# Peptides against a protein of PDB entry 7Q4I: the designs that were tried, part 12

Target 1, 281 residues: chain A of PDB entry 7Q4I
Amino acid sequence: HENSTIAERLYSEVRVLCWIMTNPSNHQKKARHVKRTWGKRCNKLIFMSSAKDDELDAVALPVGEGRNNLWGKTKEAYKYIYEHHINDADWFLKADDDTYTIVENMRYMLYPYSPETPVYFGCKFKPYVKQGYMSGGAGYVLSREAVRRFVVEALPNPKLCKSDNSGAEDVEIGKCLQNVNVLAGDSRDSNGRGRFFPFVPEHHLIPSHTDKKFWYWQYIFYKTDEGLDCCSDNAISFHYVSPNQMYVLDYLIYHLRPYGIINTPDALPNKLAVGELMPEI

## One batch from the design tools (peptide; made by RFdiffusion4, then SolubleMPNN)

Design b1_p9_1_s4 (from b1_p9_1, 4 letters changed)
Fold by OpenDDE base, seed 3:
Parts: sequence; structure tokens; C-alpha cells
Structure b1_p9_1_s4 (fold): chain B 281 residues (1-281), chain A 9 residues (1-9)
Amino acid sequence: as target 1 above (281 residues)
Amino acid sequence: EPPDFSPPK
């Protein structure tokens, strides 16, 4: 028998709404596999689309399809969440329909923070935004206060937030959030290892998988290593995860155990005051 | 396949 008592406590105390960026062509191909794997561990799971799908729990947002509409879809998704779901959770995760997330590890990272702190977390990139922005593919999580500031303060003001639906989704939300003093948090563990990853585990775990000139090394906000030390033991997300790999990851993380090895979780950290962040590493 | 993620322009 597995002891889930701490995970159950965090499920109740660190409530997460996950919204999944998808489209009608991916409802059956990708999104349903999120629902059948990691998405079932969210407190609330919503698929943000251009068409309604009652089997998926997909919402039809008033947006067009295609890469040039991702920013428009993100704006409408957070407006929808604010109007209908702002009290259903404490934290609001954006993920793609090919992002895999270990929700328990995200709850552990978020546990010390107040949902009333204007903060968001993800894989932090350094270009375009002074404080950095979070990679769209790795997924990013906003506090309830960050969602409020984004929807109520940023979106209505064209000087604070881009009115057009064009542009890089992750950069544009990063600019908007900075303009309303939502802090780009540090998602690294106590050893300085990353938790949100914009690629599959293999691309991070295998040393020299990418050239040193690869754009990622110029974009990453915090210095990171390759190999086994690349990634936290409490890693949260990976991107470009195929539907089949979602089931593999679900098996490896939640079912496969080495016989005779028992993992003891670390003690929970102290809760922070409203507006307080963990010390930078 | 290389990840279809191009950095923002």
C-alpha cells in the first residue's frame, strides 16, 4: 500500500486549476490523453479550444485557430477562468496538449507561497522582458492574484497589455504581467535545479544533446547544467511529450517502483507572508 | 524530430 497522506493534504491546501491549450483537431489526438494521464491530478481541468467538446470538457473560446492566435486564446482563457473559476483554485496552470505535468511536485513548490502574492512560475527565459518570462511550452502557473491583475488591470489597458491577438504568447503574457507587478518567480529547487522544462526528459538528461550555440542556452534565465544534475528530483513539467509517452511517464512516475527502496518526503517549508518570496539561490 | 519550438521572433 502507498501512503499518499501528504499528497492528499497538498491536494486540498494547494488547489490547482489546469487549463490546456488545444484545438478541435487535437481533442482526440492529444488532449484526451492529458485528461487520461496527468490532468486527472488537477483539482480542476479545463480544455481551452475554439469548439465545445462535452466528452473532453472543452470550452469554445471566441478565437480563431492557428499559431498566430495563441496569444488571443491565452487572453480569452484567463478571462473565462476569472469569470467562472477564480475561486475554484488557488493556482492556475497553463499547459499545452503535449505538456506533461507532475502536479504533486508543483503543489510542493507552491506550498509556501500565498495565492494572494502576485507571482507566477515556469521555465524562466531572459530575453524581451526585464524580469524574464515563462516558456509557453514548459507550462506556467499564476497565483490567483496574478490572474486577477492580468485580467482586471492589464488586459483592459493597451499600454500595459497588447490588444492584438498576434505575437509570441509567452512573451506577451510576460510583458503584461511585468507591467502589473506580477513577479517572475524562481522555480528551481533548493539545489538550484530546474523544475519546468521546455523539452522532453531525454533532451535535458543526455549531456551534449544540443550544441552550445543552441538558442535555449542563450534564453534560459538561470544557468543550468546538462545530464542527471539538469533536473530536480521534484521536476514539474516536460514539453513535446507524445500521447504514448504520457502513458509511459504516468507508469514510470506513479506505478513503477524499485523493490526495497522507500522514498521519504522532505518536510514542508514554512509558509511565506503575502508578497514574500523564497530566497534566490 | 527536433522540437518544433522556434524562439519568439
Scores: peptide ipSAE 0.040, ipTM 0.759, DockQ to the pose 0.139
Fold by OpenDDE base, seed 1:
Structure b1_p9_1_s4 (fold): chain B 281 residues (1-281), chain A 9 residues (1-9)
Amino acid sequence: as target 1 above (281 residues)
Amino acid sequence: EPPDFSPPK
């Protein structure tokens, strides 16, 4: 038996629309497993594809497939969300079909923020964008105001947002969002530990798993360590999670319990005013 | 395996 009263409150007060980047070849192989695991904890779940799938709830966007079209798909996905779903949620998560997300931990991070604050969160990288940008693989979450500014102010202006569909989608959205004064938030916990991860837990938890020359260490915006201190106890996302590992994570996080250990949640922080951010750590 | 994510060129 669990007491979910706080999680239920946050489900109602911090509404999240999750959109999943996928393609027709991955509907059955990957996307379906998101729907059967962590995606069921979103307030709304939409799969953004090039083909419609009524069993999956997949939308056919007017885009081509392949890595060179990811930026085009991201633009069309947010246009679709703005037109049809902008009032269905307060926060709008992009994830890949191999991203795993602990939605309750995301709601906890987002709780103090107003959805009218122009902010977005994720795994912040430092290159190419002055304020940083959020890693595409780790997933990133926009406030309702950030989505409005992106679709209404940035996308129609080629000087603010790249008009073609080429480039790294996460860098390009990061440039567009900066150009409309959407802030790249700090997603770290009160101990300075990350919450959004561009790799599987193993790659972050095991010390010296990667060479110190690995690009990730040059890209991270905030200094982080490997090992047990790598990751928040309230971590939000991991990338490169296989379909089988999604079910394992769902079991480990939501079903498996060490007998006699009860987790007491921290108190909710005070809500921030519109435009106010938590202090940087 | 090296993570399949190549940084933007």
Scores: peptide ipSAE 0.044, ipTM 0.772, DockQ to the pose 0.157
Fold by OpenDDE base, seed 4:
Structure b1_p9_1_s4 (fold): chain B 281 residues (1-281), chain A 9 residues (1-9)
Amino acid sequence: as target 1 above (281 residues)
Amino acid sequence: EPPDFSPPK
């Protein structure tokens, strides 16, 4: 018998709306597999598209398709969330239709934080944004207050937030969020290990998978190494996860068990005050 | 194949 009591508590106390960046061509190919795997563990799951799909729960945003429209889609997605869903969750995750997320591990990371704290989390990158920004592929999670500030304070002001739909969506939201004093949080665990990953587990776990000239090592905000110490035991996300790999990960994480090994969860940390962050490691 | 993530140019 599995004991899910703590996970059930966190499901109630740390409500997560997951929105998935997708397009009509990927509804059946990718997005459906998110819905059938990790997306079922979100408190609410919405697919943000250019076409409505009632089977998928996809929303037609007033944006075009293609990489050049991702920033436009991100802006419209958060506007839609703010208008229709701001009270449905405490935290608002953006993920791609090829991102895999362990939502329980995200709830564990978020547990001490107030959703009224203007903060967001993800894989922090250092270029372009002084405080850093979160990698779009790894997925990033905004507090309710961060969504409010983004939609109400940043988006209406062209001086604070880019009005056109061009640019890298993750960089542009990172600029907007910094300009409204939304803090780029530290997602690392107590051992300094990352939780949000812009690649598949194999690319992080296997030493020397990339050379030292690989752009990622210049972009990471915090020092990280390859190998077993790369990744938290409570890792939250991986990117470039194929539809088949989503089912493999879902099986490995939630079904496959080594007989005779029982994992006990760590104690929950103390809750922080509004505006308080965990100390940097 | 290198992961399809080209950093923003």
Scores: peptide ipSAE 0.043, ipTM 0.769, DockQ to the pose 0.145
Fold by OpenDDE base, seed 2:
Structure b1_p9_1_s4 (fold): chain B 281 residues (1-281), chain A 9 residues (1-9)
Amino acid sequence: as target 1 above (281 residues)
Amino acid sequence: EPPDFSPPK
């Protein structure tokens, strides 16, 4: 028997719309496996594509395909969300069709924050954007107010937000959000461990002799170590997760149990006022 | 394969 009472409470109090970046060639190969695994734990799940797919619930955005159109697709995705779905959730997660997300852990992180606070969370990188930006692959989550500011204040103003569809998607949204005073939050746990990861669990958990010159160590906003202390017990996301690995992770996280070990969840923190953040660690 | 994440140039 499992007790999900607190997770059910958070499902109701911390509503998450997940939108998945995909393309028509990946609908069956990747996106369908998101829908069958972690995506079913979102309050709403939408696939953002260039073609409609009624089996997937994919939206055809007015964008081209290819890496150079990802920023264009992100802009159109958030415009679509704002027009049709802004009241369907409190928080709006972008993920890729090879991102795996533990939505319950995201709800736990988001619980103290007001959705009217202009904030977003993810794996924070330090280059290009003064406050940092969130890695596109690890997934990033905007508050309802952050989506409003992005769509209503940033996107219509070429001085605040890039009008061209070219550029790194995650960097460009990070610039736009900074320009409308959306705060780049700290997603680390109380032990300073990360929750959003731009690689598979193996790459973070296994101390490789990764050259200290590896770009990731230069890009991370917060210093982190490799090994068991790399990752929060309440980790939220991993990237480059194959379709098969999504089912493995679903089994390991939600079904596999060590007999005789009972996890007691920590108490929920106090709710913050509008505009308040958790203290930096 | 190394993760195909090339940092933005």
Scores: peptide ipSAE 0.041, ipTM 0.764, DockQ to the pose 0.142

Design b1_p9_2_s1 (from b1_p9_2 with S1P E9L)
Fold by OpenDDE base, seed 3:
Structure b1_p9_2_s1 (fold): chain B 281 residues (1-281), chain A 9 residues (1-9)
Amino acid sequence: as target 1 above (281 residues)
Amino acid sequence: PPYEIPPTL
C-alpha cells in the first residue's frame, strides 16, 4: 500500500494542463507513449499537432509541420488553451513528445506560487533574453496569468512578440514573456539543484559526459554541477527520452522501491502572495 | 545521442 494523500492534495490544489508538442508522424511513435506514462498524471493532457487524432486527444492547429514552424505551433497552442482551457488548470506545461515529466515534483515546486503571479519555470538559459528563457526541450510551465499576458498582451503586438512563425521557439516565447513582464523563475531546489533538464538523466548524472566547451555550460543560467549533485531529488523533467525509456522511468520512479526504505516528504512551504517569488539561491 | 542544437538568432 502506498500513501498518496499529499500527492492527491497537490493534484487538486496545483492543477496542471500539459500540452505536448507533436506532429502526425509521431502520434503513434511517441505521443501515445507520453499518454500511457507521465501524461496520465496531468490534470488535463492535450496533444498539439497539425492533424486531429481522437484516440490521442490531439488538436489540429492551423500550422505547418517542420522545425521552422515550432514557434507558430507554440503561439497557436497557447491561443487554443486560452480560448478553451484557461480555467481548466492553474499551470500550463509545454513539453515535447520525447520529454518525460514527474508531475508531482512540478506541483511541489509550484505549490507556493500563485497562478495569478506572472511567472514561468523551466531550464533557464542566459543568452538572447536579458532575464533568461526556458529550454524548449526540457519543457516549461506558465502560470495562468503568464498565459493570459502572452496571448492577450504579447501576441497581438508585433513590437512585443514576433509575428512570423520562424525562429527558435523557446527564445521567441522567452522574448515575448519578458516584454509583458512575465518573470523567468528559478526552478532550482533549496540546495540549488536543477529540476528541468534538456537531456536524458544519464547525460546529467555522469560526470564529464560532455566537454567543458559544450554549449550547454555556456547557455545554462545558473551554475550547475555534474554527477549525483547535478539533479534535485525532486527533478521534474528530462528530454530525449525514448518511448521505451518512458516506461522504464515510470517503473523506476513509481513502482520500483528498495525494501525497508520509507521516504518521508518534506513539509509544504508557505504560500506566497501574488507577485512574490521564492528567494534566489 | 542527439544533443539539442542551441538556438541561433
Scores: peptide ipSAE 0.045, ipTM 0.779, DockQ to the pose 0.535
Fold by OpenDDE base, seed 5:
Structure b1_p9_2_s1 (fold): chain B 281 residues (1-281), chain A 9 residues (1-9)
Amino acid sequence: as target 1 above (281 residues)
Amino acid sequence: PPYEIPPTL
């Protein structure tokens, strides 16, 4: 009795490869729960690790473990994707093993854009990078052309991209992408509401959860609010989602329905030309 | 908590 015709169309036309940042200690504790929930809605799902796991579909990258090597792992992950998977998708999502993603909402946001446009999307932060950078925890999605430019043009040039493995991975990829003219897109909906979130829904939905001095309010690129106006009805991601909360979110989003309320989806926008962006709000 | 530390110092 559910009509998924538009979602099925977008699954075919807006192909998404999701790569999950993980480590061997989290394969069973976290990553497996991504695979059993939202990760099954990606066109391709790969776990980027330091050890191979055939049950999980985890890749052993030539990197060490720990937060100090996340930038090294991100570089090797995109090199691996470019070598093996660049034609398997149109868009390439990075997420953490505690990020939850509504992939259908991401396909809806991405639908008008060409994958040959050098662009990426996520929760945009303003420090350190002139055009901004995307929060690592909220997840960020690169076009196929953005991946090509990152791997082929940026990574081989130490003047464009940091050669060592130290630093904040999200800031460092943001610098590299800016240096090869990959645009930091606007992921907000038509009402100016955000779609990618670096915290759990409760943190964004509850007014005055944090004070005005909280770092997030100093980092966010666009003006945002707390409460119901914090978040798009087509929100894409949340971070710090526990394994149990992933199953709760899957139930709430895909199974729980208020009887007698039928949502009619908006019409799809017109497709943009290569290099064209939606106007900022 | 994970919410108190900014991603970059």
Scores: peptide ipSAE 0.047, ipTM 0.792, DockQ to the pose 0.694
Fold by OpenDDE base, seed 2:
Structure b1_p9_2_s1 (fold): chain B 281 residues (1-281), chain A 9 residues (1-9)
Amino acid sequence: as target 1 above (281 residues)
Amino acid sequence: PPYEIPPTL
């Protein structure tokens, strides 16, 4: 028997809308497997596409397909969310159709923050944006106020937000959010370990002789190490997760248990006031 | 598998 009382409390108090970046060719191949695994644990799950799919709950956004349209799709997705769903959640997660997310761990990280605080979280990168930006593949989560500022203040102003649909979507939203004073939060745990990951668990957990020249080590905002100390016990996301690996992760995280080991959750932190962040570690 | 391609400006 499992005791989910705290997780159920957080499900009610920290409401998350997850939107999944997908396309019509991936509805059956990838997106369906998100819906059948981790996406079930979101308070609201929406697939953002160029074609409607009633079986998937996919929305047809007025955008083209291909890598050059990802920024356009991100803008239209958040416009759609703001118009139809801004009160359905407190936090708004973008993920890819090959991102895996432990939503309970995200709720735990978000619990102390007000959704009226202009903040967003993810795997923070250094380049191009002064405060940093969040990796698109690892997924990133905006507060309700961050979504409001993005859609109402940033998007209508070409000086604050790129009007063209070209460019790296994660960099472009990072620029827009900085320009409307949405803070790039620190998603690390109390031990300084990361929670959002732009690769599969294997690539972070296994010390490989990754050349120090590997772009990730230059891009990562906070210093991190490889191995078991790379990743929080409350890790939130991994990227490049195949459909089959999603079911493996679901089994390992939610079903497989070492007999005789009982995990006691840490106490919830105090709630922060509007505009307050957790102290830097 | 392809690693994440870093965003280029």
Scores: peptide ipSAE 0.047, ipTM 0.783, DockQ to the pose 0.557
Fold by OpenDDE base, seed 1:
Structure b1_p9_2_s1 (fold): chain B 281 residues (1-281), chain A 9 residues (1-9)
Amino acid sequence: as target 1 above (281 residues)
Amino acid sequence: PPYEIPPTL
């Protein structure tokens, strides 16, 4: 028995469409396990592929496969969402087929924001884009207005958005979004701890797991530490999560309970006006 | 372990 009243309210008030970046070779190996775990907690779940799969609910986008086509696939995915699904949700999450997401924690972060605010959230990186961009692997979430601006204003204009399908997907969408005044939000909690993570929990939780020269420390937009203070208690995503680890995480987060310990959620913040952001920390 | 490859321009 569980009291999910607040989570149910947020499920209704903060509607999330999750689209999963995948390919035909990963439908059974990876994507199916997203559908069976965290993806079931999205209001809408769509797999973006190059081949249709009716069991998976995969869409065949008019793109090639391989890492050099990820930007092309992202553009076509958001075009498809805008054409068919823009009113099915308030927020639009991109995740990989090896990203794990705690959707309730994302709804909590998004709750104060208007979906008509041109904003997006994720693990913010500082290079290449002045306001920063969100890591592709950690997943990133666009407001409905951000999707509209991306598809209607940015994509049709080669001066605002790269017409070619080549380049780093996350950098290219970050440039396009900046060029249409979509704000790169701060996804950190009130303690300044991150919520979106481009690696598995182990890589963030274990101090000195990486060398100090590791590229991540030069890319991260906000100063962060390793260890117990690495991660919000309301963390949203982790990347490089294997299919088996998705089931482990699903069990640990949603089923395993320490007897006699009950978590009491914080009060919901006040809703922001359209165009208003939470104060920077 | 697999690490994210940083974007290159």
Scores: peptide ipSAE 0.049, ipTM 0.790, DockQ to the pose 0.535

Design b1_p9_2_s2 (from b1_p9_2, 3 letters changed)
Fold by OpenDDE base, seed 4:
Order: C-alpha cells, then sequence, then structure tokens
Structure b1_p9_2_s2 (fold): chain B 281 residues (1-281), chain A 9 residues (1-9)
C-alpha cells in the first residue's frame, strides 16, 4: 500500500494551477498526453491555445500561432488566469505541451513560501535580466501575487512590460516580473541541485552530452554539472519530453518500484513569512 | 531541435 498522506496534504495546502502552452495542431498529438499523465496531478489544468477544445479543456486565446506569438499567448494566458482563476490556486505553473512535471516535488519546493510573496521559480538563466529569468521550456511557476503584479501592474504599462507580442516569451516575462519586483527565486535543493530542467533527463544525467561551449552552460544562473549530481532527487520538470516518454516517466516515477526499497520523505521545512525567501545555497 | 538555441534576441 502506498502512503500518500503528505502528498495529499500538500495537494490541499499548495494548490497549483497548471497552464499548458499548446496549439490546435498539438491538442491530440501532445497536449492530450499531458492531460493523461502529469497534468492530472495539478489542482487545475488548463490548455492555452488559439482554438477551444472542450475534450481537452483548451481555451482559445485571442492570439495567433507560431513561435513569434508565444509572448502574446503568455500575456493572454495570465490575463485569462487572473480574470477567471486567480483564486483557484496559490501557484501558477506555465509548462509546454512537451514538458513533464512532477507536481508533488514542485509542491514540496513551494511549501515554505507564501503565495502572497512576489516570487517565481524555474530554471534560472542569467542573460538579459539582471536577477535572471526562468527558462520557458523547463516551465516556471508564479505565486498568486506574482500573477497579480504581472497582470495588473506590469502588462498595462509599456515601460514595465513589452506591449507587442514579439520576443522570447521567457525573457519578456522575466523583464516584466523584475520591473514589478517579482523575485526570481532559487529552485535548487538543499544540496544545490537543480529541479527545473530545459532538456530531457538523459541530456542532464549523461556527462559530456554537450561540450562546454554549449549555450546552456553560458545561460545557467547557478553552477551546475552533468551526471548524477546534476539533478535533485526531488526534480520538478524536464523539457522535450515526447508523448511516449511522458507515459514512460509516469510509469517510472509513479508505478515502477524496486522491491524492498522504501523511501521516507524528509521533514517539511518551516514556512517563511510573506516576502521572505529561502537563503541562497 | 532539443538543443534549440534560445532565440538570440
Amino acid sequence: as target 1 above (281 residues)
Amino acid sequence: SPFEIPPIL
């Protein structure tokens, strides 16, 4: 028998709305597989698209499709969330339709933080934004206050937030969030290991998969290494996960068990005050 | 590509 008591507690105390960046051509090919795997573990799951799909729970945002519209879609997605869903969760995850997320591990990371703290988490990159920004592909999670500041304070002000729909969505939201004093949090575990990953596990776990000139090593905000020490035992996300790999990961994480090994969860950390962050590691 | 270079803005 599995004991899910702590996970159930965190499901109640750390409510997560997951919104999935998708498009009509990917509803059946990708997004449906998110819904059938990790997305079922969100407190609320919404697919942000340009077309409505009642089977998927996809929303038609007033945006075009293609990479040049991702920033526009991100802005409209958060506007939609703020208008319709701001009270449905405490935390608001953006993920792609090829991102896999271990939502329980995200709840564990978020547990000490107040949703009224203006903070967001993800795979932090250092270019373009002084405090850093979170990789779009790895997924990033905003507190309720961060969403409020983004939608109410940043988006209406062209001096704080880019009004056009062009640019890298993750960089642009990172600029907007910095301009409204939303903090770019540290997602690393107590051992300094990352939790949000912009690639599949294989690319992080296998040493020398990339050369030292690979852009990722220049973009990462915190020092990270390849190999087994790359990744937290409580890793949250991986990107470029194929639909088939989502089911494999779902099986490996939630079903496959080595007989005779019982994992005991660590104690929950103390809750932080509003505006307080965990100390940098 | 899984190694999509972040768009050089």
Scores: peptide ipSAE 0.044, ipTM 0.774, DockQ to the pose 0.578
Fold by OpenDDE base, seed 5:
Structure b1_p9_2_s2 (fold): chain B 281 residues (1-281), chain A 9 residues (1-9)
Amino acid sequence: as target 1 above (281 residues)
Amino acid sequence: SPFEIPPIL
């Protein structure tokens, strides 16, 4: 027997629209497996593409294909969300078609925050943007107010937001959001452990996988370690997850149980006022 | 690749 009462409450109170960055060549290879695994736990799931696919629920955005158009696709995706879906959710997650997300853990992190607070969360990187920016691969989540400010205030102004479609999409949205006073939140748990990860679990959990000169250690905004202390027990996302590994993760997280161990969830924190953030750890 | 470096601008 499973008791999902708190998860059901959070599903209703912390509504999440997940949009998946994809392309027509990945609809069957990758995106379909997101829809069949973790994407089913979003309140709304949309695939942002260059071609329509009614079986997938993919939207054809007016953008070209290829990595050089990711920033253009991100801008058009949020314009589409603002026009059609801004009231369908409280929080708006960007993920890739090879990102895996534990949506319940994201709802738990977001629960105290008002969706009218101009804030976004993810794996925070320190270069290029003064307050930091969120890694594109780990996925990042905007409040409803952050989406409004991005689309209405930032995108129409070339001084605030890059008008061309070139550049790193995560850096460019980070610059735009900073320029409209959307805050780069702290996603760490109460023990200072990260929740959004730009690599697979193995890369973070196994010590000495990378040299200290590896770019990630120069980019990460908060101090982090490898091993068991790398990752929150309430981790939210991992990147470079293959289609087969999505089904493995679904089994391990939602089906496999150690007999005789019952996890009692922590009490929900108090809700914050509009504009209030949790203290940085 | 999980080791892909983000573009340095």
Scores: peptide ipSAE 0.041, ipTM 0.763, DockQ to the pose 0.549
Fold by OpenDDE base, seed 3:
Structure b1_p9_2_s2 (fold): chain B 281 residues (1-281), chain A 9 residues (1-9)
Amino acid sequence: as target 1 above (281 residues)
Amino acid sequence: SPFEIPPIL
């Protein structure tokens, strides 16, 4: 038998609403596989689409489809969450329908932070936004206060937040959040290893998989290594995960165990005050 | 592509 007592405690104390960016053509192809794998470990799971789907629990947002509408969909998704679900969780994760997330590892990272702290976490990129912004594909998580500031303070003001629905979704939300003093947090573990990843595990774990000139190395905010030291033992997300690979990851992470090896979790850190961050590494 | 370039702003 597995002892899940700490995970159950964190499930109750660190409530996460996961919203999944999808579209009607991907409801059956991708989104349902999120629902059947990692999405079931969220406290609340919502699929943000342009069409309603009662089997999926998909919401029809008043947006068009296509890459040029992702920013519009993100704005409407957070408006919908704020109106209907702001008290259903403490933290609000955006993920794509091909992002895989280890929700327990995210709860562990978030545990010391107050949901009333204006902060968000993800894979931090350095271009375009002074404090950085979080990669859209790796997924990013906002505190309840960050959602409030985004929807109430940023979105209504064209000087703080882009009114048009065009642009890079992750950059545009990053600009808006910076303009309302939502902090771009450090998601790295105590060893300085990343937790949110914009690619599949293979692309991070295999050394020299990419050229040194690859855009990722120019975009990453914190210096990172390739190979086994690339990634936290408490990694949170990976992107470009196929539906089949979601089931593989679910099996490897939650079911497959080496016989005779028992993992003992680290002690939970002390909780931070409102507005306090963990020290930078 | 697994390496979708972030849209150039």
Scores: peptide ipSAE 0.043, ipTM 0.767, DockQ to the pose 0.566
Fold by OpenDDE base, seed 1:
Structure b1_p9_2_s2 (fold): chain B 281 residues (1-281), chain A 9 residues (1-9)
Amino acid sequence: as target 1 above (281 residues)
Amino acid sequence: SPFEIPPIL
């Protein structure tokens, strides 16, 4: 038996809408496995597609398919959320249909922040955007105010936000958000360990899995290490997670327990004022 | 690829 009292409290106090970037060809192959695993722990789960699927709860956005349309789909997804769902949550997570998310760990990270603070979190990259931008694959979470600023202030202005649908979606949203003074938050834990990961756990946990010339080491905004110190004990997301690995992760994280070990959660931090951020580490 | 390079803008 587990004591979920704190997790239940955070589920109520830190409401998360998760929207999943998908396409019709992946509804059955990928997206349904998100719905059957980590997506069930979101307060609301929506699949953003080009075709409606009532079994999946997929929305047909007025966009084309393919990687060249991801930015267009992201814009339309947040427009849809703002129009229909802005009050359904406090925080709005974008994830891919091969991203795995530990939603409780995200709620823990978000707990001190006001949803009226213009902030977003994820795996921060340093190129192209002065304050950095969040990796699209690792997933990124916007506050309610960040969504409002993005949709109402940024999207209608071609000087603030790219009007065409081309480009890297994560870079383009990062530019738009910076232009409306949405802050790129620090998602690291108190030990300086990352929480959002653009690859599978194996690629972060195994030392020397990648060459030091690998682009990731040049892109990462904060210094990071490989091995056990790569990742927070409260890690939030991993990318390139296969459908089968989602079920494995669900089992390992939520069901498998080492007998005789009880995890005691850290105390919740104090809540921040509107506009206040946690100190950078 | 899990090592897909972000598009160079």
Scores: peptide ipSAE 0.049, ipTM 0.782, DockQ to the pose 0.558; fails the geometry check

